# Designs tried in a protein design run: peptides against a protein of PDB entry 3T7K. Part 55

Target 1, 248 residues: chain A of PDB entry 3T7K
Amino acid sequence: KAEKILARFNELPNYDLKAVCTGCFHDGFNEVDIEILNQLGIKIFDNIKETDKLNCIFAPKILRTEKFLKSLSFEPLKFALKPEFIIDLLKQIHSKKDKLSQININLFDYEINGINESIISKTKLPTKVFERANIRCINLVNDIPGGVDTIGSVLKAHGIEKINVLRSKKCTFEDIIPNDVSKQENGGIFKYVLIVTKASQVKKFTKLINDRDKNETILIVEWNWCVESIFHLNVDFTSKKNVLYQKK

## One batch from the design tools (peptide; aimed at target 1 C21 T22 G23 T150)

Design b2_p25_4_s3 (made by RFdiffusion4, then SolubleMPNN; from b2_p25_4, 10 letters changed)
Fold by OpenDDE base, seed 4:
Structure b2_p25_4_s3 (fold): chain B 248 residues (1-248), chain A 25 residues (1-25)
Amino acid sequence: as target 1 above (248 residues)
Amino acid sequence: DEEIEKYFEELKKKNEEDLKNAIEL
């Protein structure tokens, strides 16, 4: 059926998109439209897998969804597109009125607002954002909204190697892991990095660490610190935004 | 053509719902 629909076009574009969707197309597409999209070099996946070499995300805007946050870890993210790209493309293809010899849809017209070339360029870097920031091992409180598995999965996509989950009410100093990174010459390495949700956790962890491992460097942040770092594909250590405690 | 247009308008409405239902972290 798709071949018959596409036969009206003299040339078919190859968009070379391997994409996931977030905040759109939850129900997916019908079989014919999937076949059409596939013939145009557009493959849509339900889930993010490294093996799929994903290079695109469809979303109506910048979202704090798991898929959107992870899409910024693609190698590279080539395109972040509005769902209207697919809608307009399929509309044009299915239209019987349009005596179109060619598909006339430019993907650049459908870029998500706020995903600029600076962001896209950073996805071409050989390192992940937290890797560049010398953050390899973090401590995550177990009461984090969104859940430790989802949050941890996003952090891992962005170069965190080890997520240590802290039971904030029961944990001791021995439960806190150091950020084991070799002292590279450039930039302050924090020995302890923690993501927390409450001021009481800041007080607890700062006390535990300072009592047992004096004079060590500590970074305690909110989840929003990680989100902002992901959205910028850069960790700004000069910013105090979403930093709850810092000891250099 | 009207059927196609209706289909894609329904798809847009579903996308608006999907946006509202998106789980943000």
Scores: peptide ipSAE 0.690, ipTM 0.963, DockQ to the pose 0.929
OpenDDE base, seeds 1, 2, 3, 5: peptide ipSAE 0.689, 0.688, 0.688, 0.689; ipTM 0.963, 0.963, 0.963, 0.963

Design b2_p25_4_s4 (made by RFdiffusion4, then SolubleMPNN; from b2_p25_4, 11 letters changed)
Fold by OpenDDE base, seed 5:
Structure b2_p25_4_s4 (fold): chain B 248 residues (1-248), chain A 25 residues (1-25)
Amino acid sequence: as target 1 above (248 residues)
Amino acid sequence: KEKIEKEFEELKKKNEEDLKNAVEL
């Protein structure tokens, strides 16, 4: 059925998209439309897997969803597109006009507002954002909204290798892991990096660390610090925004 | 034509609902 529909076009584009959707197309597509999209080089996946070599996201805008945050870790993210791209494409293809010479849809007309070439270019870097920031091992409190598994999965996609989950009420100093990165001569490496949800945790962890390891460097941040770092694909250590405690 | 237009307008409305239901972290 898809072949008969596409036979109306003299030339078919190959968009070379391997995509996920977020905030759109929850019900997916029918079999005919999936086949049409596949013949145009558009493959949509339900979930993110590294093996699929995803290069695209469909979303109506910048979102703080798991899929959107992880899409900024694609190697590279080639396109971040509005769902209207798919809608207009399928609408044109299903049009009963006898012969269309070409599909007249430009991917660049459907870019998500705020995802610019500066962001796209950073996804071509050989390293992840937290890897570039010398943050490889972090401590995450167990009461984080969204859950430690989801938050942890996003952080891992962005180059955090080890996530230690802290039981905030019961944890001791021995439960806190160091950020095991080789001292690079030119970079402020924090020995202890923690993501926390409340001021009482800041007071607890700063005391535990300073009582046992008085001269060590500490970074305590909110989840929003990670989100802002992901959306910029850069860690700004000069910013105090979403930083709850810092000791250099 | 009208049937196709209606189907795609329904799809746009569903996407508006999907956006409202999106779980943000």
Scores: peptide ipSAE 0.614, ipTM 0.946, DockQ to the pose 0.920
OpenDDE base, seeds 1, 2, 3, 4: peptide ipSAE 0.602, 0.599, 0.601, 0.600; ipTM 0.940, 0.940, 0.940, 0.940

Design b2_p25_5 (made by RFdiffusion4)
Pose (drawn by RFdiffusion4):
Structure b2_p25_5 (pose): chain A 234 residues (1-94, 102-181, 189-248), chain P 25 residues (1-25)
Amino acid sequence: KAEKILARFNELPNYDLKAVCTGCFHDGFNEVDIEILNQLGIKIFDNIKETDKLNCIFAPKILRTEKFLKSLSFEPLKFALKPEFIIDLLKQIHQININLFDYEINGINESIISKTKLPTKVFERANIRCINLVNDIPGGVDTIGSVLKAHGIEKINVLRSKKCTFEDIIPNDVIFKYVLIVTKASQVKKFTKLINDRDKNETILIVEWNWCVESIFHLNVDFTSKKNVLYQKK
Amino acid sequence: DEEYFEKLEEENEEALENAEENELS
């Protein structure tokens, strides 16, 4: 059936996209539209799996979804495209000349896309390997944790902020000895006291979640930035 | 077809609103 639709074309392009959508196409398309996309070398997965080697993301704009943040750890991310690409493509299908250049997500330029080819992850480059994360983090620890691990963090230690003792805090073994991601000023006080009491001469970095988000969007941890840094001892 | 693509655009607007509401903050 989709072949009939495509039989009217002399030649079909191979767009070679392995993509997830975020902020769009939340189920699929109709079955015909889906089979057409595969015939054009476009495959859209429901969720991100490391071994599918996704290279594309469809999104209306830069988004803070788990999918958009994780797309910045594709190996490599080749295309970040507005949904209008698929829309214009299917409109024309129903010769094919829709191109991969008229549909960039504004704000995601080549300089950022290219950093996904780097042989390191953003937090791996920053020597942020093992972190502590408060249990009350917005988005929940499982999701935030998945995003941070997708960006080079190997150990996520979750702290029940009200209950945790110094012994629960894991060092950042790879440089900051202790890295914590927190929500409340009430947590900054408790953690600086605990660590200063028990490991006075060591280094500490305490940041908000937004510090990690900015670092991912830039694919760079800027240590000279005070934005979203709640406490540091270096 | 036009009606299908208009509907698809509306669904995408709704999906964007949902993505903004469920964004990681």

Design b2_p25_5_s1 (made by RFdiffusion4, then SolubleMPNN; from b2_p25_5, 12 letters changed)
Fold by OpenDDE base, seed 5:
Structure b2_p25_5_s1 (fold): chain B 248 residues (1-248), chain A 25 residues (1-25)
Amino acid sequence: as target 1 above (248 residues)
Amino acid sequence: MEKYYKELEEKNKKDLEKALENELK
């Protein structure tokens, strides 16, 4: 059926999209439309796997979902597109009124607002955002909203190598891991990096670290600090936004 | 055809609502 529908076009584009969806197309597509999309070089996956070499995200806007945040770690993210791209494409293909010899849909007309060329260009860098920031090992409190597995998975996609989960009520200084990075001159290196949810945790961890390791650098942030760093594909160490405690 | 894609658009609105509920806050 798809072949018969596409036979009216003299030339078919190859979009070469390997995509995931978030905030759209949860129920997928009908069989004919899936076949059409496949013939146009558009493949949609249910989950993110590195082996699939994903290069595209479909979403109506910037979202703080696991899929959206991880899509910014694609190598590269070629396109971040609104779902209207798929809808308009399929509408045009199924249209009987116009003797269309060609499919006339421009991907650039469907870019997600706020994902510009500057963001896309940074996904072509050989390093991940937290790798560039010299953050390899972090401490994460166990009571973080969204769960440590999901949050940890997002952070790992962006270059965090080790996630240490802290039981905030029971942890001691010995449970806190250092950020094991080589000293580089060009960036703020923090020996201890922690993501916390409460002011009481800040007080606890600052005391534990300062009492046992008084001269070391500490960065304690909220999850929003990580999200903003991901959305900009840059860590701004000059900003105090979402930083709860900093010792240089 | 038009009905199907209109329904798809309405489903996408619901999907967005669900996604917003499930955002990592």
Scores: peptide ipSAE 0.694, ipTM 0.966, DockQ to the pose 0.927
OpenDDE base, seeds 1, 2, 3, 4: peptide ipSAE 0.693, 0.688, 0.693, 0.692; ipTM 0.966, 0.966, 0.966, 0.966

Design b2_p25_5_s2 (made by RFdiffusion4, then SolubleMPNN; from b2_p25_5, 9 letters changed)
Fold by OpenDDE base, seed 4:
Structure b2_p25_5_s2 (fold): chain B 248 residues (1-248), chain A 25 residues (1-25)
Amino acid sequence: as target 1 above (248 residues)
Amino acid sequence: MEEYFEELKKKNEEALKKAEENALK
């Protein structure tokens, strides 16, 4: 059926998109439209797998979903597109009235607002955002909204190698892991990096660390610090935004 | 056909709402 629909076009584009969707197309597509999209080099996957070499995300806007945050870790993310790209494309293809010999849809007209070429270009870097920031081992409180598995998966996608989950009420100093990074000359290396949800946790962890490991560097942030770092694909250590405690 | 795409847009609006509700805050 798809072949018959597409046969009216003299030339078909190959978009070469391997995509996931977030905030759109929750029910997927009908079989004919999936086949049409496949013929145009658009493959939509249900889940993110590294083996699929995903290069695209469909979303109506910047979202704080697992899929969206992870899409910024694609190698590279080639396109971040609004769902209207698919809708308009399928509308043109299904239109019987259009004597169009060619599909006239430009990918660049459907870019997600706020995902610019500067962000896209950073996804071509050989390192991940937290790797560049010398953050490899972090402590994450167990009461984080979204759950430690989801949050941890996002953080790992962005270069955090080890996530230590802290039971905030029961943890001791011995439960806190250091950020084991070799001293690189050019970056503020924090020995202890913690993501917390509450001011009481800041008080607790600062006390535990300062009482047992005096004069060490500490970075305590909220999840928004990570999100902002991901959205910019850069860690700004000069910003105090979303930093709850910092000791250099 | 037009109905299908209008339904798809409506579903996408609902999907966006759900994504915002389930946002990692």
Scores: peptide ipSAE 0.685, ipTM 0.965, DockQ to the pose 0.950
OpenDDE base, seeds 1, 2, 3, 5: peptide ipSAE 0.684, 0.682, 0.683, 0.684; ipTM 0.965, 0.965, 0.965, 0.965

Design b2_p25_5_s3 (made by RFdiffusion4, then SolubleMPNN; from b2_p25_5, 11 letters changed)
Fold by OpenDDE base, seed 5:
Structure b2_p25_5_s3 (fold): chain B 248 residues (1-248), chain A 25 residues (1-25)
Amino acid sequence: as target 1 above (248 residues)
Amino acid sequence: IDKYFEELKKKNEEALKKAEENALK
């Protein structure tokens, strides 16, 4: 059926998209539309797997979903597109107007607002955002909204190798892991990096660390610090936004 | 065809709302 529908076009584009969707197309697509999209080089996946070499995200806007945040870790993310791309494409293809020799849909007209070429270009870098920031091992409180598994999965996608989950009420100094990174000469390396949710946790962890490992570098941040770093694909250590405690 | 795509747009509006509600805040 898809072949018959597409036969009216003398030339078909190959968009070469391997995509996931977030905030759109929850019910998926019908079989014919999936076949049409496949013939145009558009493959949509239900879940993110590294083996699929995903290069595209469909979303109506920048979202704080697991899929959206992880899409910024694609190697590279080629396109971040609004769902209207698919809608307009399928509308044109299903149109009974006999005289359409070509599909006239430009990917660049459907870019998600706020995902510009500067962001896209950073996804071509050989390193992940937290790797570039010398953050490889972090401590995460167990009471984080969204859950430690989801948050941890996003952080790992962006170059954090080890996530230590802290039981905020029961943890001791021995439960806190150091950020084990090789001494890079010119980069501010924090020995202890923690993501917390409450001011009481800041007070607790700063005391535990300072009492046992005096004069060490500490970075305590909110989840929003991580999100902003992901959305910019850059860690700004000069910003105090979402930083709860910093000792250099 | 037009009705189908209008329904799809409506479903996408609902999907966006759900995504915002379930955002990692």
Scores: peptide ipSAE 0.689, ipTM 0.966, DockQ to the pose 0.944
OpenDDE base, seeds 1, 2, 3, 4: peptide ipSAE 0.686, 0.682, 0.687, 0.688; ipTM 0.966, 0.965, 0.966, 0.966

Design b2_p25_5_s4 (made by RFdiffusion4, then SolubleMPNN; from b2_p25_5, 11 letters changed)
Fold by OpenDDE base, seed 5:
Structure b2_p25_5_s4 (fold): chain B 248 residues (1-248), chain A 25 residues (1-25)
Amino acid sequence: as target 1 above (248 residues)
Amino acid sequence: IEKYYEELEEKNKKALEEALKNELK
């Protein structure tokens, strides 16, 4: 059925998209439309798997969803597109009115607002954003909204190798792990990196660390610090935004 | 066909609303 529909076109584009969706297409597509999209080189996956070599995300706007945040870790993310791309494409293909010899849809017309070439270009870098920032091991409080598994999965996608979950009420200094990175000559390495949710946790962890490991470097941030770093694919250590405590 | 994609657009509006509720804040 899809072949018959596409036979009216003299040339078919190959978009070469391997995509996930967030904030759109929750119910998926009908069988014919999936086949059409596949013939145009558009493959949509339900979940993110490294083996699928995903290069695209469909979303109506920038979202703080797991899929959207992880899409910025694709190698590379080639396109971040609005769902209207798919809809307009399929509408054009199913339209019998226009003796269109060619599909006239430009991917660049459907870019998600705020995902620019600068962001896309950074996804071509050989390293992940937190890797570049010398953040390998972090401490994460167990009461983080969204859950430690989801948050941890996003952070790992962006180059954090080890996530230590802290039971904020019961943890001691011995439960806090150091950020085990070799001192590179260039850039501030924090020995202890923590993501917390409450001011009381800042007070607790700063005391525990300063009492037991005096004069060590500490970075305590909110989840929003991570999100902003992901959205920019850069860690700005000069910014105090979403930083709760910093000791150099 | 047009009606189908109009319905799909409306579903996508709902999907966005759901996604906003599920954002990692």
Scores: peptide ipSAE 0.699, ipTM 0.966, DockQ to the pose 0.940
OpenDDE base, seeds 1, 2, 3, 4: peptide ipSAE 0.698, 0.697, 0.697, 0.697; ipTM 0.966, 0.966, 0.966, 0.966

Design b2_p25_6 (made by RFdiffusion4)
Pose (drawn by RFdiffusion4):
Structure b2_p25_6 (pose): chain A 234 residues (1-94, 102-181, 189-248), chain P 25 residues (1-25)
Amino acid sequence: KAEKILARFNELPNYDLKAVCTGCFHDGFNEVDIEILNQLGIKIFDNIKETDKLNCIFAPKILRTEKFLKSLSFEPLKFALKPEFIIDLLKQIHQININLFDYEINGINESIISKTKLPTKVFERANIRCINLVNDIPGGVDTIGSVLKAHGIEKINVLRSKKCTFEDIIPNDVIFKYVLIVTKASQVKKFTKLINDRDKNETILIVEWNWCVESIFHLNVDFTSKKNVLYQKK
Amino acid sequence: MEEYFEKLEKENEEALEKAEKEELK
């Protein structure tokens, strides 16, 4: 059936996209539209799996969804495209000349896309390997944890902030000896006291979640930035 | 087909609003 629709074309382009959508196409399209996209070398997965080697993201704009943030750890991310690409493409299909250049997500330029080819992840480059994360983090620890691990963090230690003792805190073994992601000033005081009491001469970095988000959007951890840094001892 | 694409655009707007609401904060 979709072949009939496509039989009217002399030649079909191979867009070679393995993509997820975020902020768009929340189910699929109709079955015909889907089979057409495959015939054009466009495959859209429901969720991100490391072994599918996704290279594309469809999104109306830069978003803070788990999918958008994880797309910045594709190996490599080749295309970050507005959903209008698929829309214009299916409109034309229903010769094919829709191109991959008229549909960039504004704010995601080549300099950022290109960093996804780097042989390291953003937090791996920053020597942030093992972190502690408060259990009350907005988005929940499972999702935030998945995003951070997708960006080079190997160990996520979750702290029940009200209950945890110093012994629960894991060092950042790879440089900050202790890295914590927190929500409340009430947590900064408790953790700096605990660590200062028990490991006075060591280094500490305490940041908000937004510090991690900014680092991912830039694919760079800027240690000279005070933005979203709640406490540091270096 | 025009009506299908109009509907699809509206669904995308709703999906965008949902993604912004459920974004990681």

Design b2_p25_6_s1 (made by RFdiffusion4, then SolubleMPNN; from b2_p25_6, 10 letters changed)
Fold by OpenDDE base, seed 2:
Structure b2_p25_6_s1 (fold): chain B 248 residues (1-248), chain A 25 residues (1-25)
Amino acid sequence: as target 1 above (248 residues)
Amino acid sequence: IEEEIKKLEEENKKALEEALKNELK
């Protein structure tokens, strides 16, 4: 059926998209439309797997979903597109009125607002955002909204190697792991990095660390610090936004 | 991008923990 529908076009574009969707197309696509998209070089996946070499995200806007945040870790992310790309494409293909010899849909007309060439270019870097920031090992409180699995998965996609989950109520100093990164000569590495949700956790962990490992560097942040770093694909250590405690 | 990020952060900061949890999934 898809072949018959596409036969009216003299030339078919190859968009070369391997995509996931977030915040759109919850019901998926019918078999005919999937086949049409596949013939146009558009493959939509249900989940993110490294083996699929995903290069595209469909979303109506910038989102904080696991899929969206992880899409910024694609190698590279080629396109971040609005769902209207697919909608308009399928509409054109199914149109009976338009004697179109060619599909006339340009990917660049459907870019998600805020995902620009600067962001796309950073996804071509050989390193991940937290790797570049010398953050390898982090401590994550167990009461984080979204859950430690989701948050941890996003952080790992962006270069965190080890995530230590802290039981906020029962945690001792021995439960806190250091960020095991070789000291750079310029002193910019935090020995302890923690993501917390509450001010009481800041007080607790700051005390535990300072009492047992005096004069060490500490970074305690909110989840939003991570999100902002991901959205920019850069960690700005000069910013105090979403930083709850910092000791250099 | 900074403006869009700022808007999102402001919106989500006002959201309930449950709303934030749902957004992350």
Scores: peptide ipSAE 0.025, ipTM 0.541, DockQ to the pose 0.133
OpenDDE base, seeds 1, 3, 4, 5: peptide ipSAE 0.020, 0.026, 0.019, 0.006; ipTM 0.500, 0.588, 0.498, 0.357; seed 3 fails the geometry check

Design b2_p25_6_s2 (made by RFdiffusion4, then SolubleMPNN; from b2_p25_6 with M1I E2D E9K E17K K18E E22N)
Fold by OpenDDE base, seed 5:
Structure b2_p25_6_s2 (fold): chain B 248 residues (1-248), chain A 25 residues (1-25)
Amino acid sequence: as target 1 above (248 residues)
Amino acid sequence: IDEYFEKLKKENEEALKEAEKNELK
């Protein structure tokens, strides 16, 4: 069926998209439309797997979903597109009225607002955002909204290698792991990096660390600090936004 | 065909609302 539908076109584009969706197409596509998309070089996956070499996300806007945040870790993310791309494409293909010899849909017309070339270009870097920031090992409180597994998975996608989950009410200094990175000469490395949810945790962890390791560097941030870093694909250590405690 | 795509648009509006609920805040 798809071949018959596409036979009316003299030339078919190859978009070369391996995509996931968030905030759109929850019910998927019918078999004919999937085949049409496949013939146009568009493959949509249900889940993110590293082996699939994903390069695209479909979303109506910037979202703080797991899929969207992880898509910014693709190597590279080539396109971040609105779902209207697929809709308009399929509409044009299924339309019998226009003797269109060619499909006239430009990917660049469907870019997600706020995902610009500067962001896309950073996904071509050989390192991940937190790796570039010398953050490899973090402490994460167990009461984080969204759950430690989901949050941890996003952070790992962006270059955090080890996530230590802290039981905030019961943890001691010995439960806090250091950020084990080699001292690079040119960058402020924080020995202790923590993601917390409330002010009481800041007071607790700062006391625990300062009482046992007085001269060490500490960074305590909110989840929003991580999100902003991901959305910009850059860690700005000069910003105090979403930083709860910093000791250099 | 038009009805099918209008349905898809409505479904996507619902999908967006669901996604916004599932945002990692």
Scores: peptide ipSAE 0.705, ipTM 0.966, DockQ to the pose 0.935
OpenDDE base, seeds 1, 2, 3, 4: peptide ipSAE 0.705, 0.703, 0.704, 0.704; ipTM 0.966, 0.966, 0.966, 0.966

Design b2_p25_6_s3 (made by RFdiffusion4, then SolubleMPNN; from b2_p25_6, 10 letters changed)
Fold by OpenDDE base, seed 3:
Structure b2_p25_6_s3 (fold): chain B 248 residues (1-248), chain A 25 residues (1-25)
Amino acid sequence: as target 1 above (248 residues)
Amino acid sequence: IDEYFKKLEEENKKALEEALKNQLK
C-alpha cells in the first residue's frame, strides 16, 4: 500500500532521521504511514536506546520530559523538529490533488523554537555537558519529584557517571560521596555536588559537610539548575540561578 | 484524509497537555 502511494513521486527524499517523540504522536502511526515514513528515511522509536543511534526529536516545543532532555545528549542531535513536519509530509503524500512530482518539505522550516544551531553544534562535542563541567559524581535526594531513577537516567545521559541517592532524613556525612575528578587547570571543581528539593536539606548537608570536612568546596543546586544546563548544553558557574549553596 | 489529520492534531493537543503535566519540574 505504501509503495502504491509513493509511486506517484519521481524522487523521494531521504531524511535519515532516527527519532523519538515527546508531547506528540502518543498513539503512534498507522502501518501505512509508518511504512511511508520508513521509505523516506524516517524511523520513529518508542524509547531511547544508544544502539539505535538516535539523531532527532519530535516535540511541539521545548519540554522538560525525560525524552526531550535526553535528546540533547544524542551524538549528535541533528534535528529537533515540530510534529507538523510529519503531519505536513503525510498530508502532501496522501493528497490526490497535487500533481506534485516531488515532496517539497524543508526540515529547517519545522525547527523547535529555542533549539538553535548553537545548541545543535554542542551535541557534536566529544564530551557531555556535565563532563565538561567536571561533575562526575553527584548526590541526589530521594524525594526529588520525578523519581531518582528518571532524574538519574537523564543526568547519566549527560555525563554524570555516579549518582548517590541520599535519604534526606536518615543520611549522615558518611553517606555523602565526593565528586572524584582530577584537578583540571581550567575550571572550578566542587568536591561535593548535591541536588536537593528543600531549604532544610541545604541546611542539613552544609552542616554535615562543614563539620566533618572543613574548607571543602560545595555546590548545592535545584533540579532546575540541571535542566537549564542541559537546555544550554553548558554549565554556567557564574550564575546564581537555581544555586542554593555554593562554597568555593 | 482530512478527518484523519484532524484527529491526529487533536491527539497531539492531548499529548502535549499530558506531557506538560508529566514534565520533570
Scores: peptide ipSAE 0.651, ipTM 0.960, DockQ to the pose 0.944
OpenDDE base, seeds 1, 2, 4, 5: peptide ipSAE 0.648, 0.645, 0.647, 0.649; ipTM 0.960, 0.959, 0.960, 0.960

Design b2_p25_6_s4 (made by RFdiffusion4, then SolubleMPNN; from b2_p25_6, 9 letters changed)
Fold by OpenDDE base, seed 3:
Structure b2_p25_6_s4 (fold): chain B 248 residues (1-248), chain A 25 residues (1-25)
Amino acid sequence: as target 1 above (248 residues)
Amino acid sequence: MDEYFEKLKEENKKDLEEALKNELK
């Protein structure tokens, strides 16, 4: 069926998209449309797997979903597109009225607002955002909204190697892991990096660390600090936004 | 055909609403 529908076109584009969707197409596509998309070099996956070499995200806008946040870790993210791209494409293909010899859809017309070339270009870097920031080991409180597994998975996608989950009410200094990174010449290295949810945790962890490991560098941030870093694919250590405690 | 795509658009609106509920805040 798909071949017959596509036979009316003299030339078919090859978009070379390996994509996931978030905030759209939860019910997927019918079999014919999947085949059509496949013939156009568009493959949509249900979940993110490294083996699939994903290069595209479909979303109506920038979202703080696991899929969207992880899509910014693709190597590279080639396109971040609105779902209207697929809809308009399929409309043109199924249209009986338009004697279209060619599919005339420009991918650039469907870019997600706020994902610009600067962001896309950073996904071509050989390192991940937190790797570039010399953050490899972090401490994450167990009461983080969204759950430690989901949050941890996003952070790992962006270059954090080790996530230590802290039971905030019961943890001691010995439960806190250092950010074990080799001193690179130009980067501020924080020995202790923590993601917390509330001010009481800041007080607790700062006390524990300062009492036992005096004069060490500490960075305590909110989840929003991580999100902003991901959305910009850059850690701005000059910004105090979403930083709860910093000791250099 | 038009009805199908309109339905897809409506479903996508619902999907967005669901996604917004599931955002990592």
Scores: peptide ipSAE 0.651, ipTM 0.960, DockQ to the pose 0.940
OpenDDE base, seeds 1, 2, 4, 5: peptide ipSAE 0.650, 0.647, 0.648, 0.650; ipTM 0.960, 0.960, 0.960, 0.960

